# Ledger of designs, part 183: peptides against a protein of PDB entry 7RZF

Target 1, 358 residues: chain A of PDB entry 7RZF
Amino acid sequence: PFQEEHLKQLYKIVPIKDIRNLYVTFPIPDLQKYYKSNPGHYLGHLIGHEGPGSLLSELKSKGWVNTLVGGQKEGARGFMFFIINVDLTEEGLLHVEDIILHMFQYIQKLRAEGPQEWVFQECKDLNAVAFRFKDKERPRGYTSKIAGILHYYPLEEVLTAEYLLEEFRPDLIEMVLDKLRPENVRVAIVSKSFEGKTDRTEEWYGTQYKQEAIPDEVIKKWQNADLNGKFKLPTKNEFIPTNFEILPLEKEATPYPALIKDTAMSKLWFKQDDKFFLPKACLNFEFFSPFAYVDPLHCNMAYLYLELLKDSLNEYAYAAELAGLSYDLQNTIYGMYLSVKGYNDKQPILLKKIIEKM
Target 2, 358 residues: chain A of PDB entry 7RZF as posed
Amino acid sequence: PFQEEHLKQLYKIVPIKDIRNLYVTFPIPDLQKYYKSNPGHYLGHLIGHEGPGSLLSELKSKGWVNTLVGGQKEGARGFMFFIINVDLTEEGLLHVEDIILHMFQYIQKLRAEGPQEWVFQELKDLNAVAFRFKDKERPRGYTSKIAGILHYYPLEEVLTAEYLLEEFRPDLIEMVLDKLRPENVRVAIVSKSFEGKTDRTEEWYGTQYKQEAIPDEVIKKWQNADLNGKFKLPTKNEFIPTNFEILPLEKEATPYPALIKDTAMSKLWFKQDDKFFLPKANLNFEFFSPFAYVDPLHSNMAYLYLELLKDSLNEYAYAAELAGLSYDLQNTIYGMYLSVKGYNDKQPILLKKIIEKM

## One batch from the design tools (peptide; made by RFdiffusion4, then SolubleMPNN)

Design b2_p19_8_s3 (from b2_p19_8, 9 letters changed)
Fold by OpenDDE base, seed 2:
Structure b2_p19_8_s3 (fold): chain B 358 residues (1-358), chain A 19 residues (1-19)
Amino acid sequence: as target 1 above (358 residues)
Amino acid sequence: SPWPKKPEIPEWVWRVLLE
């Protein structure tokens, strides 16, 4: 474990590649024994969330950050780290103190709201999906992975331990949150801008860096992080599949799409999957408008409409992605194309959301 | 790795943080 002298440190690190990264790290107790509750996973899900009111959403809106990841990492000597990692823009590199302030504001929001059982349930459900389809979607050589995890889990649980959340432990979530404080922070900034400004060399890789104590004034600013009204807990993810039933192949299944509905206003083709046997579907819609491309004005209006529609749907994009759903909207010469793909169970919900925005 | 994405720290950065 790190002693007090190792806390509140800033590392300015020179990369070989032209990259800009920020690592905000917190020493935490070894949480391996709590794998059934996995409080670090819960916090990583929220801190790393990309939806409206998320930390990333705010930092992107300011043009400071491109990507954000939060979660636990195994440390050395029987401790772990909680890490918030961001990809910095050039502007973001100038605002690292403010970025970290926003991180602590979000953490403060998590403290204020307290542990949410419904969020834990979503994590559980998402992990269940990942577990169920791990072998079908991505053939992996399990041998090396299993060997590694046998050191941490009972043999009987090795196959499931990484995926199955079983115990909601709000006490452990709060315990980890209590470690995510400015007085416990170790910050690394990676940028070529530190070239020629370093005074230390890491022994193993020869990494050039400068280590500095974070000023007490800065620590106090972070400690006084108030609630930022822009930060909100995510809404419930309505797109997480729970039904994975695969319908039996019909005896008269056609190798090509069959016309199953033909009306003056619509035609519908259907093809059952005869190859993959996954609880997934692809819905494709082509909308025809006689006005879409009549003149340049209508073309521009159609384009603008679609851009506005896409923007209005952005609030669902991340939640859909997490749930294994995707959508696509495109202009066509006759109107608009819509595609919805992924697990079939909640596709109607996503489709309804799209239609409501149209 | 299971969802969510775990933070990845390059070893050359990680070693600095472990000193």
Scores: peptide ipSAE 0.505, ipTM 0.918, DockQ to the pose 0.561
Fold by OpenDDE base, seed 1:
Structure b2_p19_8_s3 (fold): chain B 358 residues (1-358), chain A 19 residues (1-19)
Amino acid sequence: as target 1 above (358 residues)
Amino acid sequence: SPWPKKPEIPEWVWRVLLE
C-alpha cells in the first residue's frame, strides 16, 4: 500500500527521445473483482472523452495538450492505478500545474453530476459491439489476449469478461472518484528539459529522474478546484449501432459495382458485399462543380470551404469514431469527395449531420 | 476492454513511478 510518504510526489524524468508527456496517477483499490461493473472503464470513458466540453477539448483549446488518455492500469498485487496521460506541447510543459488543475476541475464536475446510468449503458453497448465483431475484424489479436484473461476470470466468462458490462454500480464509480484527489496524486513529467537536473537513476533502465514532493500550496490549489463551466458531460452518442442485420446476398449480386441509377444529374453504383458479411457499408460521393477548379481563386475558396466544413463537423468526429463510423472529405479537381464508412445502421444519421453542415 | 483506450506507460517511466 502506498503510504502517505509516497503520495503527492512529482517525478521529473528524462527521456531518450524528444517527447513530452504528463502522467497523473492515482493509487486505487484492486477493481478486478468488479469487472462486471468496471467503474474504471466508466471514468476512463468520460475523462478520456474528446467531444465538446471534454477535458481534452479544453486543454487543446489552450494549446497545451495534443492527446489525452484516461483509465485504469494494473499495478502491484492488490493495487491498481488510475492514470491520466497527456502528450504535452512545448507550451503545455510550462503549464503542468494548470493542466492538472483542469483535470481536477473535470473530476469535480463528474462528482457534481454523479454517476449516469445512460453513460454506463453507452459503454455497455460499445463494448457489446466490440465483442460481437472482434473476431471478424481483428483475428490476429484475439489469441494473445485470451491467455492473459484466463488468469483473472472464470473460464466460462473469459470470452466475455473484458467486454461485458452487466451491473451499473454508482457506488463503485463514486468510490473510485473519491480516490482521484490531489492528496492521492503521483505525477510524472517526461521531458528532455530535465536533462542535467536529475539526481536519481532508475535501476533497470538507467532512467534519470528527480523526485520531489509537490508543494502543499499546489496541492491546496488542486483541492480547491472549482467547477469550470466549460466542462460538460458528453451528449448521447447517436451513432452507436443497434441493428446488426445482414441482408441476404441478392441473386442478382454482381462482383463489381452495378449502375443502378443513371440520371442527368447523378449516377449511382451499388455493390453488395459478398466477402466480409458484416453490417457495414461504404458510402462514397463525388460532387462535381464546373467552378471548383476554374481558376486559383475558386480552388482556394473550395479548399477553404472544405476546411471550414471539416471544422464544423469536429463535434461529431469522436462520437462517430467510437461507434465505428468514419467520414472523409476531400477536394478534388472536379469538386468534392465525401466518404462515410463503418456500421451501416447509423450511417444515415452521420450523413444527415454532414449535409446539414454543407 | 478494447475501448476506451487504456493509458500506456512505457516501462521505463512505470518503473520510476513504482519506486
Scores: peptide ipSAE 0.509, ipTM 0.922, DockQ to the pose 0.570
Fold by OpenDDE base, seed 5:
Structure b2_p19_8_s3 (fold): chain B 358 residues (1-358), chain A 19 residues (1-19)
Amino acid sequence: as target 1 above (358 residues)
Amino acid sequence: SPWPKKPEIPEWVWRVLLE
């Protein structure tokens, strides 16, 4: 573990490539033995969430951050790190102190709300889905990965240990949250703007950097992080599949799409999957309007309409992605195209959400 | 790797932090 003298440090690092990154790191106890509850996964899910009221949403709205990831990383023997990593904009590089303040505001929100069992359950369910379909989607050689995992997990659990969440441990979540404090922080900023302003060289890679103590006034500012009303816990993800039933192949199944409905206003084509045998579907809708491309004005209106529609659906995009669902909306010469893809179980819910916004 | 995305730290940054 890091001694007190190693805490509250800032590292200014010069990259080879023109990149801007911020790493906010916290030493935490070794959590390997708690893999069945995985409090770091729980916190990583919330801190790294991309939905409305998330840390990322707020930082993006300010133009400071492009991406955000949160989670645990192995350290030396006997400890780990919790890391919040962001890709900084040029403007964000000037507001690192404020970015970190927002991180602590979000962490404070998590403390105030306390551990949520429903969030744990969602993590469990998402991992279960990932595990169930891991081998079916991308057969990767297990052999090399298993050897590394055997070092940490019982042989009987090696195949499942990375995915199985079994125990809700609010005490461990709180324990990790108690380590995510300004007095425990180690910050690295990566930017070419530090070129010529460094005084140290890392031995292995020759990385140029400067190490500085974070001023006590800044630490105090972060310690006094108030609750920011813009931060909210995510809503329940209604798109997580629970039914994975695969219907038997019909005797009349065709190798190509068959016209199953033909009306004056609509045609419906259907093809049953005869190859993959996954509980997935692709719904494709093509809308034809004689007015879509009559003139430039109508074209512009159609474009604007889709942009507004996409914006209105943005609140569902991340939740759908996590649940293995996706949608696509495009302008076509004849009107509009809508596609919904992924696990079939909750596709009707997503489709309903799209229709409600149209 | 299972979801969520894990933070990726380049080794050249990680070495600085371990120093």
Scores: peptide ipSAE 0.505, ipTM 0.918, DockQ to the pose 0.589
Fold by OpenDDE base, seed 3:
Structure b2_p19_8_s3 (fold): chain B 358 residues (1-358), chain A 19 residues (1-19)
Amino acid sequence: as target 1 above (358 residues)
Amino acid sequence: SPWPKKPEIPEWVWRVLLE
């Protein structure tokens, strides 16, 4: 319902706190009725991805952005917004036009690749995991949300509608992508640097801001966004759990870790979970090296080794996190410590990736 | 909320964008 006069606008907003944020917003149709396909979620997953070849990875490499989030937000009646939000560095604040250019380059990449059913399936699987374990992890204040949800979803679907993806709708994904164009953009920049440079005050909060039309030359620059070869679709997330079987408690289960393997080079302790009954495990490894802390040089080498190892594993960190897996690597006085935590199903895959990089 | 993270816009920013 935004008229042309409301599009291609830039809002310079003064915050109370010392924050630097960019909001790139696009009016989109009301997609609430398409909750089973949720095209905005699909796009939010890709645009907000943090893996190699992602928008965030590139913008972070330039030192312009710290964090990035993409997704849909409800607006007023009859429309929604798609929003790309970034936390700006001081340098990034000077390169907002170029940041937005990169956003449109990534969006152009998504158009060129087209909707991917496997990406939808990953979103579906991730949401299914989140749904399955929502009540087991942290009690969410469901009561206040249910009342709002009842206005949008059938009663029988209220508990599932936020999580269940059922229909792959490439047509709707393309429809939303078609709205993510420079001619439809509404940009907000939040920075204290705009203090004393504003001419408007928002009525509800007294927020000081300036509204400006984005120059046609800038719009044209964004419209001519080429494919950037640095942008790539994410690879398949191999860490998403599919097996949630909980093994029965063994009759001989000990309340403390039991030594199950003892060799000249290794000792293995095991404790079965007797409390949480989740398909999760914690794998902890302590590696001992007689050379790790012999002298300052060896200490520094051990430190550098772990930093390099962590860097080499960074490509898996985000995918693992999404799948409910985490790892930690630390130097110890005897060598190194490795921890792998989360859903047990794909832990061997992550562990293998770590070992291959060691 | 289901993954991915949804953009959280402060209300004071959101009101400016709705004007």
Scores: peptide ipSAE 0.508, ipTM 0.920, DockQ to the pose 0.582

Design b2_p19_8_s4 (from b2_p19_8, 9 letters changed)
Fold by OpenDDE base, seed 5:
Structure b2_p19_8_s4 (fold): chain B 358 residues (1-358), chain A 19 residues (1-19)
Amino acid sequence: as target 1 above (358 residues)
Amino acid sequence: SPWPKKPEIPEWVWRVLEL
């Protein structure tokens, strides 16, 4: 573990590539023994969330950050790190102190709300889905991975240990949150703007950097982070599949799409999967309008409509992605195209959400 | 690796932080 003298430090690092990154790091206890509860995963899910009221949503709205990731990383023996990493915009590079303030405001929100069992359950369910449909690795890669995991986990759990959440431990979540404090912070800023302003060289890579103590006034500012009313816990992800039943292949199943409904206003084509045998579906909708491309005005209106529709659906995009669902909306020469793809179980829910916004 | 995305720190940055 780091001594007190190694805390509250800022590292200004010069990259080779033109990149701007911020790493906000916290020393935490070794959590390996708690892999069944994985409090770092819980916190990483919330801090790294991309939905409405998330940390990323607010920082993006200010034009300071493009991407955000939160989670734990292994350290030396006896400790780990919790890390919040963001990709900085040019403007964000000028607002690092304020970005970190927002991080502490979000962490304060998590403390105020307390651990949520339903959030843990969602993490558990998402991991279960990921495990169930894990791609087969190449034998050599698989063997090497297992050998590495055996160092940390019982043999009987090696296959599941990375995915299986079993125990909701609010005490451990709170324990980790108690380590995510300004007095424990170690910050790295990566930017070419520090070129010629560094005084140290890292031995292994020759990386140029400057180390500075974070001013006490800045630490105090972060310690006094209030509740920002823009931050909210995510809503429940209604798109997480729970039914993975695969229907038997029908005797009349065709090798090509068959017309199963033909009306004056609609045609429906269907093909059952005879190859992959996954609980997934692809729903494709083509809408035809004689007015879509009558003139430039109608074309522009159709474009604007689709952009507004996409914007209105943005609140569901991340939740759908996490659940293994996707949608696509496109203008076509004849009107509009809608596609919904992924696990079939909750596709009707997503489709309903799309229709409600149309 | 299971979801969520894990923070990726390049080794050249990580070495600076371990000092």
Scores: peptide ipSAE 0.463, ipTM 0.905, DockQ to the pose 0.587
Fold by OpenDDE base, seed 3:
Structure b2_p19_8_s4 (fold): chain B 358 residues (1-358), chain A 19 residues (1-19)
Amino acid sequence: as target 1 above (358 residues)
Amino acid sequence: SPWPKKPEIPEWVWRVLEL
């Protein structure tokens, strides 16, 4: 546990590579014993969310941040850290104080809304999907990982403990949120712009850095973070699969796509999976328009149409990705191509969303 | 690793923060 003298600190760190990163860190209690509820995972899901009304969406709209990740990390014995990490733009490097203000505004929004059981359920369901379809780890890596986690988990749970959420603990979520305060913050900024402006060297890696106390006025500014009306909780992820049934291979299954529908306006080919036996599908659509490439104007209009369509679908992109769904839209010389891939259960929902925007 | 993405702090940054 950090003493008060270790809190409200800013570390300016010189990287070897030309990178710009911000790490906003908070010491939190050791939550390892609460792995069944994993309140840090709940908060990491929300703080690291990329959908509309998210922290990243707002910071990206300002041109300050490219990527954002939030979550807990193991520390030394007896404590953990909650960390918000962002990739900074050149402009964002000049606005670190305001970026952190927005982080505290989002955290304040989470406090105001309180713990949501439906969000916990989504985390549970997403983890269950990830567990069910996890890749086989290399034996040595797997055994080493198991050996490591045996210190923290019962033997019977070591295979599942990282993935299975079982207990909704709003009290623990609130407890962690109460630690995410300006008075507990430790900030690291990584940038080459600090070269020649450092006064310390880290012993293990020779990393050059400067440590500074964050001014009380800045801490107070962050403590007075109001609710920002741009921040919203995510909507329910409607793309999370719940049905994982694998249909039996049909007796008449062809090794190649078979024409199953032929109309004046459409042809449909189908091939059943005979190799992977996963509850996944690939839907591919080619749309033909006689106007798509008639002239440069129509070509440009078709391009702009797809760009606008992609933009209009951006609200679903992250939620679909989390649920193991993806889509792709491309211009073709004949019109457009649409692909929808991933778990088959919710593909009709995503496809409907795409069609509704077309 | 379970979803979501966890923050990956390089060890050289982490050591500075542990001091």
Scores: peptide ipSAE 0.455, ipTM 0.903, DockQ to the pose 0.591
Fold by OpenDDE base, seed 1:
Structure b2_p19_8_s4 (fold): chain B 358 residues (1-358), chain A 19 residues (1-19)
Amino acid sequence: as target 1 above (358 residues)
Amino acid sequence: SPWPKKPEIPEWVWRVLEL
């Protein structure tokens, strides 16, 4: 058990590679027995969210962070850690205290809003999708994972335990949130900027580091983290598939795309999947404009338009990705290319969102 | 769980934190 002397510590670590990382870690109880509710997963989903009003969105807007991951990690027997990891920019390295303040502001927002059953349900649904299709999408990764899982779950549940959320336990969510406090923090900063400023060497890897106590004034600043009005819970993910029906292969199914619509303004090609038998589709659109490549000015305008369009769609990108949808937008010599891929059920919703921004 | 992404700490960093 981490004693008080092990808490509120800062580790400045010298990497071999030119990387800048921040790890904000919290000792938490062993949550393995609560796998059916998985409160750490719930919190990891929210803290690691990339949508509007997320922690990452704010930190990116300041130019301090490139990526963020939040979640639980297994530790020593009887203990786990909750970890928030960010990739720091050069500027972010100078603002680590403020970055961590924003983390605590977001955590405070989660406390203020309380546990949301609808968020739990989304996590449950996303995991159910992942479970249903794991073997069909990634056959090679399954065997090595099962061996590790057998140590933690009853044999009957081994196949499902990592994915199956069954119990909404707001009490456990609050319990974990109560551990995510400044007084319980252990911070590691990884940067070459600490070279020549370290006084310790880690035994196994020879890693150069410095350990120091986080000043009480800094801890107090984080303890007094206010509600930042920029932080919001995510909106409901409208892209999560619920219908997984696979249509039967038509008798007239062709091995190649068939022209099913031919008009003066449009051609439509269709091919039914005869190989994978997944509830997935690929929608590809090529838009032709005689003006797209007439001159350098029009080309630049078309490029700028597409960049603005992509930017306007960023609010949906993460939610779509989580739901197993993706889109791509590209300039072509004749105009624009749009692709929508993934589970077919909610593709029309994503396509509509794209068109509404066009 | 496959999602959300689990935090990945390199072992060389993790060993420092375990001290």
Scores: peptide ipSAE 0.464, ipTM 0.907, DockQ to the pose 0.593
Fold by OpenDDE base, seed 2:
Formats: structure tokens, sequence, C-alpha cells
Structure b2_p19_8_s4 (fold): chain B 358 residues (1-358), chain A 19 residues (1-19)
């Protein structure tokens, strides 16, 4: 465990590659024994969320951050770290103090709202999906992985321990949140801008760095992080599949799409999957408008419409992605193309959301 | 790795933080 002298430290690190990264790290107790509740996973899901009202959404809106990841990492000597990692823009590199302030504002929001059982349930459901399809979607050599995890889990649980959340432990979530404080922070900034401004060299890799104590004034600013009204908990992810039933192959299944509906206003083709046997579907829609490409004005209007539609759907994009759904919208010479792909169970919900925005 | 994405710290950064 780090002593007090190792806390509230800033490391300015020179990379070999032209990268800009921020690592905000917190020493935390070893949580391995709590794998069934996995409070660090819960917090990583929320802190690393990309939807409306998320930390990343705000930092992107300011042009300071491209990507954000939050979660626990194993440490040495019987402790762990909680880490928030961001990819910094050039502008973001100038606003690191403010970025970290926003991190603490979001953490303060999590404290104020308290642990949410529904969020835990979503994490559980997402992990169940990942577990169910781990072998089907990505054949992995399990041997090396299993050998590693046998050190941490009972043999009987090794196959499931990484995925199955079983116990909602709000007390452990709060315990970890209590460690995510400015007085417990260790910050690393990675940038070539520190070249020639370092005074230390790391022994193993020769990494050049400067270590500084974070000023007490800055720590106090972070400690006094107010609730920022822009930060909100995610809405419930309506797209998480729960039904994984695969319908039996029809006896008269056609090798090509069959026309199953033919009307003056619509044609529908259908093909059952005869190869993959996954609870997934692809929905493709082509919309025809006689006005879409009549003249340059209508073309521009159609383009603008689609861009506005895409923008209006951004609130669902991350939730859909997490749930294994995707959508695509394109202009065509006759109108518009829409595609919805992924797990079939919640595709109607996503499709309805798209139609409601049209 | 299981979802969510775990933060990855390069070893050369990690060693600086372990000092």
Amino acid sequence: as target 1 above (358 residues)
Amino acid sequence: SPWPKKPEIPEWVWRVLEL
C-alpha cells in the first residue's frame, strides 16, 4: 500500500510515441475476494459511460478528451488501483486540472445518487450476454487465460467468475467511492511536451519523467467539487437482450431472400439464417421518395435531414453498442437507407426509437 | 477481457507509478 508521501503526486512522463494520455489513479484495497459483486466493475461502467450526461460526453463537448476508460486494475503488494484513463487533445493537455475537477464532480454525483441496483442488474445482464457468446463470436485460446485466473478463483468458478455478477453490494460500492478522493490521487500525464523538462529516469524502461507534489490549492479545488448539473446517471439500457432463442430452420427455407410481402407501398424479403445459428438479425430498409433528388435544393434538404436524424439518435448509439446492436443511415439516389443489426430480441425497440425520430 | 473495457496502462507508465 502507498504511504501518504506517495499520494497527491503528479508524474509528467515523456512518451516515445506522440501520444497524450492522462491517468488518474487511486490506490484501493484488494477487491479480488469480492468478484461476485465486483464494485469496481460497477463504477467502471458508470465512470466510463459514453451516453448523455456522462463524464466523457462533457469532456468531449469541451474538446479536451477523445476517449475515456474507467475501472479497476490489479496492483502489486495486495492492493489494486482504480484508474480513469483519457486520451487528451492538444487543448485538453492545457486543461488537465479542469478535466480532473470534472472527474471528481462526476464521482460526487455518484456519491449523491448512491448505489443503484438497476445499474448492477444491467452490468449483470451485459456480462451474461458476453459469457453466453464468448466462444461463438471469438474463439480464444482459453488455456493461457485459465491458467492465469486459477490463481484467483476456485476451479469450479473459473469459467464464470469473470462474467457472473451475483451479489449487489452497495456497501462495497460506497467503500470504493470513498477511496476515489483527491487526497488519495496519483496522476500521470503522458506527453512529448515534457521532453527536456524531466529530472528522473525510470530504471527498467529508461522512461524520462518528473515527479511533483500536487499543490494543496489544487487538491482543495478538487475536494470542493460541486455537483455539476450536466452530469446524470445513464438511462436504463432498453436494448440489452434477454431472449436468446433460435427459431428452428423452416423446412422450406430458401437459400435467397423470398418475397413475403408485395404491396403498392412496400415489398418485404426474408431469409432465415441457415449458417450461423445466432439470435441475431439484419433489418435493411430502403425508403423511396420522388422528391429526394429532384433538384439540388431537395438533395441538400435530404442530406441535412439525415444529418439531423443521425444527431438525434446519438443518445442511443452507445447503449445500442453495449447491447450488441448497431444502426446505419445513408442517403441513396432514391431516398434513404436504414440498417439495424445485432441481437434480434431488442431490435424492434431500436427500430421504434429510430422511427420516432424520423 | 470481459466488458466493460479495462483501463490499460503501458508497463513503462506503470513502472513510473509504482515508484
Scores: peptide ipSAE 0.455, ipTM 0.903, DockQ to the pose 0.564

